# Ledger of designs, part 41: peptides against a protein of PDB entry 6CSU

Target 1, 51 residues: chain A of PDB entry 6CSU
Amino acid sequence: GALEELRGQYIKAVKKIKCDMLRYIQESKERAAEMVKAEVLRERQETARKM

## One batch from the design tools (peptide; made by RFdiffusion4, then SolubleMPNN)

Design b2_p16_7_s1 (from b2_p16_7 with N6R K9E E12K)
Fold by OpenDDE base, seed 2:
Structure b2_p16_7_s1 (fold): chain B 51 residues (1-51), chain C 51 residues (1-51), chain A 16 residues (1-16)
Amino acid sequence: as target 1 above (51 residues)
Amino acid sequence: as target 1 above (51 residues)
Amino acid sequence: SEVLERADEEIKKLEE
């Protein structure tokens, strides 16, 4: 019935939001990690160049 | 009735998840930015120490 | 100076 269908829609929506959130957070963390690595590498390269 | 109450609970849950996600993302970005700053500073300090 | 500038730009992009 309408009540069961609404419940199903609620569950589906919550699952989708959760998955999207987790994926976004994971991808954001990966990008942030790569930026840190790149910055550290550049700093080391600059140091090496100045020596 | 039960249908309206379930709808209300759905809306409330979705709003909470959205708010939690946005807050987490914002805080994660701020922490990532601070991590980059700290890493660059540490790398510079290590360079200075080795000179 | 250039490294700090690049870092600031990366931070700005991260906080967008």
Scores: peptide ipSAE 0.071, ipTM 0.402, DockQ to the pose 0.027
Fold by OpenDDE base, seed 3:
Structure b2_p16_7_s1 (fold): chain B 51 residues (1-51), chain C 51 residues (1-51), chain A 16 residues (1-16)
Amino acid sequence: as target 1 above (51 residues)
Amino acid sequence: as target 1 above (51 residues)
Amino acid sequence: SEVLERADEEIKKLEE
């Protein structure tokens, strides 16, 4: 009935939100790591250039 | 230096985004739960009325 | 960071 349908929709929505947020967190961490790595590389190159 | 400043800014931004998203999800979950509870109550009342 | 790790755990616990 209407109750079961509503419950089903709720469960589906929550699962999707959870999945999306976990993915977002993972991607955010990866982007952070990549930005730091890139900056470190640039700093090393700049240092070498100034020697 | 520039590296540390960039890292700090990124971390701060990510923390804020995650905090905001968690709050949004929690509030959405609470609203959904309330809707389900209300529907369950209505269903019980309807059943009782038909007895 | 500590804050990010806590956020990860909170989201992982999200359920009906």
Scores: peptide ipSAE 0.104, ipTM 0.575, DockQ to the pose 0.055
Fold by OpenDDE base, seed 1:
Structure b2_p16_7_s1 (fold): chain B 51 residues (1-51), chain C 51 residues (1-51), chain A 16 residues (1-16)
Amino acid sequence: as target 1 above (51 residues)
Amino acid sequence: as target 1 above (51 residues)
Amino acid sequence: SEVLERADEEIKKLEE
């Protein structure tokens, strides 16, 4: 009935939000890791040039 | 020096990511609230038509 | 009506 439909829609919406958040967190972590890698590489290159 | 600069850049990046995540979470909650409002409104309208 | 009232409360909590 209508109440089951509403409940189903709510559950579906919550699941979607959860998935979107988890994806965003994962992507943000990946971007952060890449930024750190780039900075470490730059630092190592600078150090190597000065040695 | 270079190490302080790297550390500063890392801290800045982490802060940015944190802010972006918090904003995304807040926006997602707002969207969820609006979806629930819309569903509740639809259900109330349907019920009212049947009464 | 009780179900709709609970839904309204859920909306309020979600907007906090």
Scores: peptide ipSAE 0.093, ipTM 0.545, DockQ to the pose 0.036
Fold by OpenDDE base, seed 5:
Structure b2_p16_7_s1 (fold): chain B 51 residues (1-51), chain C 51 residues (1-51), chain A 16 residues (1-16)
Amino acid sequence: as target 1 above (51 residues)
Amino acid sequence: as target 1 above (51 residues)
Amino acid sequence: SEVLERADEEIKKLEE
């Protein structure tokens, strides 16, 4: 009935929101990891030039 | 000597960069969690009004 | 409900 459908829609909406947020967090972590990797590489190169 | 000091500075710089990125990731996760929490609360309220 | 309780638990895990 209508109440069951509403309940289902609510659950679906909550799950979608959660998944979208988790994906955003994961992608943000990956971007941050790449930034750190690039920075570490730069630091290594600079260090090597100074030695 | 100078080479040991340079090595130490490099290690310190790399550690700082890593820590800064990890903090950013942590804060981003907390903000995302709060957004999800607020959305779930909104969805609960909307559901309650419709029932 | 059980579903809402699970959602709350998952939100808590996001802050861990």
Scores: peptide ipSAE 0.086, ipTM 0.462, DockQ to the pose 0.069

Design b2_p16_7_s2 (from b2_p16_7 with L4I D8E E12K K13E)
Fold by OpenDDE base, seed 4:
Structure b2_p16_7_s2 (fold): chain B 51 residues (1-51), chain C 51 residues (1-51), chain A 16 residues (1-16)
Amino acid sequence: as target 1 above (51 residues)
Amino acid sequence: as target 1 above (51 residues)
Amino acid sequence: SEVIENAEKEIKELEE
């Protein structure tokens, strides 16, 4: 009935939210990791220039 | 140095993402729960009207 | 939720 269908929609929506959250976190971590790598490269280059 | 500062910013950003996402899912769950409660009420009322 | 708990554990590991 309508109640069971609504329950199903609720569960589906929560699952989607969890998946979207995990994907967003993962993508944010990837972007942050790339920023760190870029900074490491810059610092190494600056160190080399100061040698 | 700049690398340590960037790491700090990364950690801070991830914490913010976590908090925002947990709040979002909590609010979504609350809205979904209210929808379910409303549907239960409607079904009970309709059952009563059919009695 | 196990999914949320796993995400929180991963975030905690990043802070170490």
Scores: peptide ipSAE 0.113, ipTM 0.578, DockQ to the pose 0.192; fails the geometry check
Fold by OpenDDE base, seed 2:
Structure b2_p16_7_s2 (fold): chain B 51 residues (1-51), chain C 51 residues (1-51), chain A 16 residues (1-16)
Amino acid sequence: as target 1 above (51 residues)
Amino acid sequence: as target 1 above (51 residues)
Amino acid sequence: SEVIENAEKEIKELEE
């Protein structure tokens, strides 16, 4: 019935939201980590030039 | 230094992302639950009218 | 939700 269909749609929507959230967080973390890595590299290169 | 500042910004950004996503999920769940509640009420009222 | 809890754990670990 209508109630069961709505419950099914609710569960499906919640699962999608969870998956989208995890993907967004993971991608954001990866981008942030890459920025940090780039900064570390620049600092190491600067140190090397000063030697 | 620059590295420490960047790390600080990274951590702050991750915390913000976490909070925003958790809020989004919670609000989405609440809206979905309210829709289900409304449907349950309508079905109960329909059953009552048929008695 | 286990999924959300796991995401929160990962975020916490990044902040350590």
Scores: peptide ipSAE 0.115, ipTM 0.574, DockQ to the pose 0.193
Fold by OpenDDE base, seed 3:
Structure b2_p16_7_s2 (fold): chain B 51 residues (1-51), chain C 51 residues (1-51), chain A 16 residues (1-16)
Amino acid sequence: as target 1 above (51 residues)
Amino acid sequence: as target 1 above (51 residues)
Amino acid sequence: SEVIENAEKEIKELEE
């Protein structure tokens, strides 16, 4: 019935939101890691120039 | 230096992400458990009416 | 959910 259908839609929406949030968190971690890598590379290059 | 500061910021961000994820998962589990309880109760009531 | 399971694994690694 209509109630069961609405319940199904709600569950589906919640699952989607959950997936989106987890993806966002993962992407944020990856971006942070890439920033660190870039900084490490920059520092190494700068050090090399100063030797 | 800048690298150490960035590393510190990364670690702090990761810790925050971990906490946020744990909280979200816990809340999701609690909501799911409540939904199951409600459904079980409904089914028991329905069964009782049909006896 | 596979996504949740993966997230839980990642969280566990961060707790080590």
Scores: peptide ipSAE 0.107, ipTM 0.558, DockQ to the pose 0.048; fails the geometry check
Fold by OpenDDE base, seed 1:
Parts: sequence; structure tokens; C-alpha cells
Structure b2_p16_7_s2 (fold): chain B 51 residues (1-51), chain C 51 residues (1-51), chain A 16 residues (1-16)
Amino acid sequence: as target 1 above (51 residues)
Amino acid sequence: as target 1 above (51 residues)
Amino acid sequence: SEVIENAEKEIKELEE
């Protein structure tokens, strides 16, 4: 019925939002990892310049 | 240094966003469960009215 | 973060 359809639409929307958020979290973790990697590389360059 | 501080601020911000998103996902799941529960109760009431 | 890791595990379990 109408109530079941509305509930179904809500559940579908929640699942979509959840997927989007999980993807964002994963991408944020990847960006953070890349920033750490870049910093390590810069630190190594600075150490090399001191020698 | 300044670069490390900026990186640290970014990492902290990412962690905060991640926590907020995880909480939102959890709350959304709870709301979905409550909606299903409410629907089941209404369906039972409708069945009872037909008897 | 241990808290985040635990939350991620719980989310994964509920997706299955």
C-alpha cells in the first residue's frame, strides 16, 4: 500500500546516503594518506639538502 | 614546521568529519528501523480492524 | 582511531 511504498522510498534513500558517506570516508582516508606521503618526501628532501 | 602543522590540522579535520558521518549513518539506520517498526504496528492494527 | 575502526566494522556488518 501507500504506507509501504513510502517506507520503501525512505529505506532506499537512507541506503543511498550511507553509500555516499562511506565513499567519502574512504576518499578522505586516501587523501590523508597521500598528504602524509607527500610530507615524508619533503622531509627527506630537506634532510638531503642539509648534507 | 608550518607544513607539518597544516598537515596535522587537515588530518584532525578529516577525523572529525569521519566521526560525524559515522554517527549520521548510525542514526539514519536507527530511524529506518523505527519506521519499519511503526509500519508493522500499523499493519497489525489494520488486520485487527478487519476482524 | 580505534573508535572509528570499530564503527566501520559495525557498519560493514549491517551492510551484510
Scores: peptide ipSAE 0.102, ipTM 0.573, DockQ to the pose 0.027

Design b2_p16_7_s3 (from b2_p16_7 with E2P L4I K13E E16K)
Fold by OpenDDE base, seed 3:
Structure b2_p16_7_s3 (fold): chain B 51 residues (1-51), chain C 51 residues (1-51), chain A 16 residues (1-16)
Amino acid sequence: as target 1 above (51 residues)
Amino acid sequence: as target 1 above (51 residues)
Amino acid sequence: SPVIENADKEIEELEK
């Protein structure tokens, strides 16, 4: 019925949002790790140059 | 009616999830920025010590 | 953010 269909639509929406968030979190972790790595390298170069 | 009320509740719940996501994203950005900043400082110290 | 845009689409679908 209409109530069951509405419930299904809600659950579907929430699950979709959840999946997107999990993907975002994973990708953000990877980007953050790469960003730190790159920043460390740049900082080493800059520090060594100034010293 | 009951159907409209339930629909409203579901929409409200999903919007709440979205708001929580926005907050999480913002806080994650801030934490990432602080992490990079701290890493840069540590790297400067380490590099300077070794040079 | 794509994740937020997608969430908005899901909300839009519920609201129509």
Scores: peptide ipSAE 0.344, ipTM 0.770, DockQ to the pose 0.772
Fold by OpenDDE base, seed 5:
Structure b2_p16_7_s3 (fold): chain B 51 residues (1-51), chain C 51 residues (1-51), chain A 16 residues (1-16)
Amino acid sequence: as target 1 above (51 residues)
Amino acid sequence: as target 1 above (51 residues)
Amino acid sequence: SPVIENADKEIEELEK
C-alpha cells in the first residue's frame, strides 16, 4: 500500500545517502594523505633552495 | 492525515542527515588544514636537527 | 560537494 511504498522510498533514500557519504569519507582520507605528502615535498624543496 | 504526517517526518529525517553531513564536511576541512600545518612544522623541526 | 548534491536529489524525490 501507499504507507509501505512511502516507507520503502525513505529507506532507499537513507541508504543511498549513507553509501555516498562512506565513499566521500574514504576518498577524503586518500586526498588528505596525498595533500600531506605534497606539502612535505614542497617544504623540502623550499629548504633546498635556501641552502 | 497520518500518511501526510509520516511523509513530513521522513523528509525531516533526511534533511537532518544532510545537515549532519554538511557539519562533518566542514569540520573535516578544518582538521585537514590543522594536520597540514602540523606536518609542515614537524618537517621544519627535522631539518633544523640536521643542521 | 557532490555528496551533498546527491543528497539534495534524494530529498527532491521524497518531496514529490
Scores: peptide ipSAE 0.341, ipTM 0.767, DockQ to the pose 0.753
Fold by OpenDDE base, seed 4:
Structure b2_p16_7_s3 (fold): chain B 51 residues (1-51), chain C 51 residues (1-51), chain A 16 residues (1-16)
Amino acid sequence: as target 1 above (51 residues)
Amino acid sequence: as target 1 above (51 residues)
Amino acid sequence: SPVIENADKEIEELEK
């Protein structure tokens, strides 16, 4: 009935939003990791130049 | 009626989730900005040391 | 932000 349909729509919406947010967080973590990696590489290059 | 009330509650709940997401994103951006600011400061200090 | 835009779409569907 209408109640079940409405409940289903709500659950679907929440699950979709949750999924999108999880993806956003994961991508943000990956970008952060890449930034750290780039910084480490730069530091290593500087050290190598000094040696 | 009960259906309208439930619908209102569902919409309210989803809007709350959206607001929480917005806040999270904003705070994440601020943290990222602070990280960049700290890095720039470090680089400036290194440059000053070399001068 | 795409994640917010998608959330808005989900809300829009609920409000129909």
Scores: peptide ipSAE 0.342, ipTM 0.765, DockQ to the pose 0.808
Fold by OpenDDE base, seed 2:
Structure b2_p16_7_s3 (fold): chain B 51 residues (1-51), chain C 51 residues (1-51), chain A 16 residues (1-16)
Amino acid sequence: as target 1 above (51 residues)
Amino acid sequence: as target 1 above (51 residues)
Amino acid sequence: SPVIENADKEIEELEK
């Protein structure tokens, strides 16, 4: 009935939000790792220029 | 009625999830910034030791 | 953020 349909819609919405968040977290970790790598590279380049 | 109350509760729950996600994203950005800062500091310390 | 925008869309669907 309407109650079961509403419950189903809620569960579906929450599951989708959960999946999107998990994907965001994974991609955010990858971006953070690349940002750290880039910053380290920049720092090393600056060090080399100051030598 | 009961159906409207449940609908309201579901919407409230999903909105809370969204708010929690926003907070997580903000805090994650702050942690990432601190991680980059720490990595830069470490790199500079290593450079100093190798001089 | 796309993840928040998508969440907003899900909320919008529930509020219809």
Scores: peptide ipSAE 0.343, ipTM 0.768, DockQ to the pose 0.749

Design b2_p16_7_s4 (from b2_p16_7, 5 letters changed)
Fold by OpenDDE base, seed 3:
Structure b2_p16_7_s4 (fold): chain B 51 residues (1-51), chain C 51 residues (1-51), chain A 16 residues (1-16)
Amino acid sequence: as target 1 above (51 residues)
Amino acid sequence: as target 1 above (51 residues)
Amino acid sequence: SKVLESAEEEIKKLEE
């Protein structure tokens, strides 16, 4: 019935949010790692210029 | 120094990711609510057609 | 929310 369908749609939406969040966390970790790598490179370049 | 700057950049990046994640969660909740609302509307329309 | 709690824990790990 309508009540069960509404409940089902809510549960489905919540599950999707959970999955999207977990994926976003993983992608964010990867982006953070890349930013750190880029910063290390910049620091090394600055050091080289000052030597 | 270089080490402190590197650490600072990393922390800055992580904080940005945190903020982006929280915003993404909020937006995802809003999208979920909208999907449920749309589904309720469709169900009501189907019911009306069958009456 | 358990989902939000899990996300916050992952953020904390990134900050360590």
Scores: peptide ipSAE 0.084, ipTM 0.568, DockQ to the pose 0.087
Fold by OpenDDE base, seed 5:
Structure b2_p16_7_s4 (fold): chain B 51 residues (1-51), chain C 51 residues (1-51), chain A 16 residues (1-16)
Amino acid sequence: as target 1 above (51 residues)
Amino acid sequence: as target 1 above (51 residues)
Amino acid sequence: SKVLESAEEEIKKLEE
């Protein structure tokens, strides 16, 4: 019935949001890791120039 | 120094990710709400046709 | 919501 269909659509939407959020978090962590690696590289290069 | 700069960049990246994630969640909730509203409208229209 | 709670937990892990 209508109430069951509405409940089903809500649950479907929530599950989709959860999946998208987890993917976004994972991708964001990867981007953060790359930013840190780039910073480490810059610092090592700066240090090397001063050695 | 180098270590302080690295720490600062990491903290900055984490804060940016947090803000982006919260925005993404909010936008996703809004999209879910619109999907539910559309479903309610469809169900009401279907019911009306059967009355 | 449980979804938001899970996201907040993942943010906390990222900050570690």
Scores: peptide ipSAE 0.089, ipTM 0.568, DockQ to the pose 0.089
Fold by OpenDDE base, seed 2:
Structure b2_p16_7_s4 (fold): chain B 51 residues (1-51), chain C 51 residues (1-51), chain A 16 residues (1-16)
Amino acid sequence: as target 1 above (51 residues)
Amino acid sequence: as target 1 above (51 residues)
Amino acid sequence: SKVLESAEEEIKKLEE
């Protein structure tokens, strides 16, 4: 019935949002990792220049 | 009624997912920042030792 | 550098 269909729609929506959030978390982690990687590289280069 | 309760449960679930995501992202960023800070400190110390 | 190597490992974990 209508109540069950509505329940199904809400469950589907929650699952979609959860998936989107997990993807966003993963992408955010990757961006953070790349920023750290860039900083480490810069520090290595700076250290090398000072040698 | 049941419909309003279901809507309330959906909203609550979405809010929880959002909060969890934001917290995780914030914590991940903080960990990344601390890693960079630690590496910068180590590189500075290494450079200082070589001078 | 072992220090930089450890940082790279942490970066790798962050990408997981």
Scores: peptide ipSAE 0.052, ipTM 0.412, DockQ to the pose 0.027
Fold by OpenDDE base, seed 1:
Structure b2_p16_7_s4 (fold): chain B 51 residues (1-51), chain C 51 residues (1-51), chain A 16 residues (1-16)
Amino acid sequence: as target 1 above (51 residues)
Amino acid sequence: as target 1 above (51 residues)
Amino acid sequence: SKVLESAEEEIKKLEE
């Protein structure tokens, strides 16, 4: 019935929001990891130049 | 000596970068969590209006 | 709702 359909739509919407946010967090972690790698490489190069 | 000092500076720099990135990740997680909370609340309110 | 409660618990874990 209409009430069950509404409940279903609500649950679906909440699940979608949760998944989208989890993806955002994961992507943010990956971007941060790449930034760290790039910075470490720059630091290595700087260190090498100082030798 | 100079070589040990350079090594120390490098290690310190890498540690700082790591800490900054970890903080960024943590703050991103917190922001994402708040976005989810806000969206869930909006969905609750929408559900209530549809009752 | 159990589903909503579980979602809120997961949100809390994300802030840890």
Scores: peptide ipSAE 0.064, ipTM 0.453, DockQ to the pose 0.070

Design b2_p16_8_s1 (from b2_p16_8, 5 letters changed)
Fold by OpenDDE base, seed 2:
Structure b2_p16_8_s1 (fold): chain B 51 residues (1-51), chain C 51 residues (1-51), chain A 16 residues (1-16)
Amino acid sequence: as target 1 above (51 residues)
Amino acid sequence: as target 1 above (51 residues)
Amino acid sequence: LIEEIEKKMEETLKEL
């Protein structure tokens, strides 16, 4: 019935949002780690050149 | 009725999830920026000490 | 890249 269909749609939507969030979080962490790594390396070189 | 109540609950839940996602994204960006800033400062000091 | 992900997530939310 209409109630079961609406409940099904809600569950499907929530699952999709959760999956999107988890993927976003994981990818964001990976990009952040890479950004920090790259920044640290650049900063070491920059500092070394200025010393 | 039950259908309207369920629909209302669904809409409320989805809005809450959206707000939580946006807040998480914003906070994640701020934390990432602060982490990079802190790492750069630490690395400059570490490099300077080792030179 | 973050903006692109945010855009995709927003598009998903619009379909709800």
Scores: peptide ipSAE 0.083, ipTM 0.516, DockQ to the pose 0.155
Fold by OpenDDE base, seed 4:
Structure b2_p16_8_s1 (fold): chain B 51 residues (1-51), chain C 51 residues (1-51), chain A 16 residues (1-16)
Amino acid sequence: as target 1 above (51 residues)
Amino acid sequence: as target 1 above (51 residues)
Amino acid sequence: LIEEIEKKMEETLKEL
């Protein structure tokens, strides 16, 4: 019935959100790692300029 | 020093990720709500066609 | 720390 259909759509939406969030977390972690690498490079360059 | 600076950048990146994730959750909730509303409308229309 | 954030997000998702 309509109630079961609505419940099904809700569950489907929540499952999609969960998957999207997990992917977003993974991508965000990758971006954070790249930001850290870039910072290390900048620090090395700054140290080199100070020598 | 470089280590403290790196740690600071890491913490900054993590804080950004946290904020981005919270925003993404909010936006996802809004999209889910709209999907549910659309489903309710479709069910009402289908019921009307069956009458 | 990231894992803690992930856990908190999972908890938030359960409250949807």
Scores: peptide ipSAE 0.083, ipTM 0.560, DockQ to the pose 0.080; fails the geometry check
Fold by OpenDDE base, seed 5:
Structure b2_p16_8_s1 (fold): chain B 51 residues (1-51), chain C 51 residues (1-51), chain A 16 residues (1-16)
Amino acid sequence: as target 1 above (51 residues)
Amino acid sequence: as target 1 above (51 residues)
Amino acid sequence: LIEEIEKKMEETLKEL
């Protein structure tokens, strides 16, 4: 019935949001890690140029 | 120094990620709420047409 | 700190 359908749709929406968030977190962590790596590389290169 | 700068950049990146995630959650909740409202409206309209 | 944020986000998601 309508009530069950509404409940089902709500649950589906919530599950989708959860999955999207988990993916976003993972991708964000990867981007952050790459940002740190890039910075470390730049710092090392600067140090090398100063030697 | 380089270590402090790296630490600062890391903290900045993490804070940005946190803010982005919170915003995403909020927007997702709003979209979910609108989806539910739209569904309820459709159900009401269908019921009305059947009366 | 990232793990702590992830935990908080997960808790928020459970409340939806």
Scores: peptide ipSAE 0.083, ipTM 0.556, DockQ to the pose 0.078
Fold by OpenDDE base, seed 3:
Structure b2_p16_8_s1 (fold): chain B 51 residues (1-51), chain C 51 residues (1-51), chain A 16 residues (1-16)
Amino acid sequence: as target 1 above (51 residues)
Amino acid sequence: as target 1 above (51 residues)
Amino acid sequence: LIEEIEKKMEETLKEL
């Protein structure tokens, strides 16, 4: 009935929100790691130029 | 030095990620609640028409 | 620190 359909829609929506959140976290971590990697490379290059 | 600056940038980036995540969760919950509210209203309207 | 934030976010997701 209508109640079971509503329950199904709710469960589906919650699962989608969970997946979207996990994806957002993963992508944010990857971007942060890439920024740190780039900065470390710049530091190494500048240190090498000063030798 | 460069290491302290990198540390500062990392902390700032992580704080931003935390805030963005919390905001995203809140907005997602609000959207889900609004969808459920709309569905309940439709069910009530259809029940009323059948009386 | 990132792992700690992820853990807290996962706990928040369980409460949805």
Scores: peptide ipSAE 0.077, ipTM 0.544, DockQ to the pose 0.076

Design b2_p16_8_s2 (from b2_p16_8, 6 letters changed)
Fold by OpenDDE base, seed 1:
Structure b2_p16_8_s2 (fold): chain B 51 residues (1-51), chain C 51 residues (1-51), chain A 16 residues (1-16)
Amino acid sequence: as target 1 above (51 residues)
Amino acid sequence: as target 1 above (51 residues)
Amino acid sequence: LIEEIEKKMKETLEKL
């Protein structure tokens, strides 16, 4: 019935939100890691330049 | 120094991620609520149509 | 710290 369908749709939506959030967290972590990596490489280059 | 700067950047990035996630959660909840609302309204209309 | 944030986010999701 309509009530069961609504419940199902809600659960499906929540599950989707959960998955989207986990993906966003992962992507954000990857971006952060890349920024750190880039900074470390930059600093290494700067150090080498000064030598 | 470079190490402290890197640490600072990392902390800043993580704080940003936290804020972005909270915002994303809120927006996702709002979208889900709107979908549920729309479905309820549709079902009410359908019921009325059948009467 | 990121793991802690992830944990809190998951906990928030459980309250939806």
Scores: peptide ipSAE 0.102, ipTM 0.585, DockQ to the pose 0.077
Fold by OpenDDE base, seed 5:
Structure b2_p16_8_s2 (fold): chain B 51 residues (1-51), chain C 51 residues (1-51), chain A 16 residues (1-16)
Amino acid sequence: as target 1 above (51 residues)
Amino acid sequence: as target 1 above (51 residues)
Amino acid sequence: LIEEIEKKMKETLEKL
């Protein structure tokens, strides 16, 4: 019935949001890690040029 | 120094991630609410047509 | 700190 359908749609929406969020977190962590890695590399190169 | 700069960049990145996540959650909740609202409206209209 | 954020985000999601 209508009530069950509405409940189902809500649950579906919530599950989608959860999945999207988890993906976003993972991708964000990866981007952050790459940002740090790039910075460390730049610092090392800069230090090397000064030696 | 390099260490402080790296720390600062790390903190900046994490803060950005946090803010983006919170925004995404809020927007997702709003979209979900609108979806439910639209569904309820459709159900009401359908019921009305049957009366 | 990232792990803490992830935990909080997951907790928020559980409350949806």
Scores: peptide ipSAE 0.103, ipTM 0.584, DockQ to the pose 0.076
Fold by OpenDDE base, seed 3:
Structure b2_p16_8_s2 (fold): chain B 51 residues (1-51), chain C 51 residues (1-51), chain A 16 residues (1-16)
Amino acid sequence: as target 1 above (51 residues)
Amino acid sequence: as target 1 above (51 residues)
Amino acid sequence: LIEEIEKKMKETLEKL
């Protein structure tokens, strides 16, 4: 009935939100890792220039 | 030095990720609440039409 | 269910 239909839609929406959040965390971690990698490379270049 | 600078940037990046995630969770909850609200209103309208 | 998901997300953030 209508109640079961509403319950099903609610569960589906919550599952989608869960997946979106996990994806966002993963992408955010990857962006942070790339930022740190870029900074390490810059520091190595500066050290090399000063030698 | 370079190590302290890198550490500072790491901490800053992690703090930003934390804030972004909390904001995303809040916005996602609000969107879910609005979707449920809209569905409840539709169900009420359908029930009213069938009476 | 939403609260459980939020809890797991917060735990994941603490492990970053």
Scores: peptide ipSAE 0.086, ipTM 0.568, DockQ to the pose 0.076
Fold by OpenDDE base, seed 4:
Structure b2_p16_8_s2 (fold): chain B 51 residues (1-51), chain C 51 residues (1-51), chain A 16 residues (1-16)
Amino acid sequence: as target 1 above (51 residues)
Amino acid sequence: as target 1 above (51 residues)
Amino acid sequence: LIEEIEKKMKETLEKL
């Protein structure tokens, strides 16, 4: 019935939000790691040229 | 009635989870930016000492 | 951080 459908829609929405959030966190960790590596490399090169 | 109240509670819960996710994203971006700045500073100092 | 978020989400669900 309508009550069961509403409950189902709620559960589905919550699960989707959770999954999207976990995926975002995982992807953001990977992007952050790569960004730090790239920045470190650029900074080494820039500092070396200035000396 | 009870059905409308339950519907309201489900909507409220979903909205809260969404808001928490958006807040986390915003805060994580700020923390990531500060981590990159700190890493760049450490790398400059380390590279300078090695030369 | 993931565990903290999962905990907060769980707490939100328990308040229903």
Scores: peptide ipSAE 0.096, ipTM 0.569, DockQ to the pose 0.268

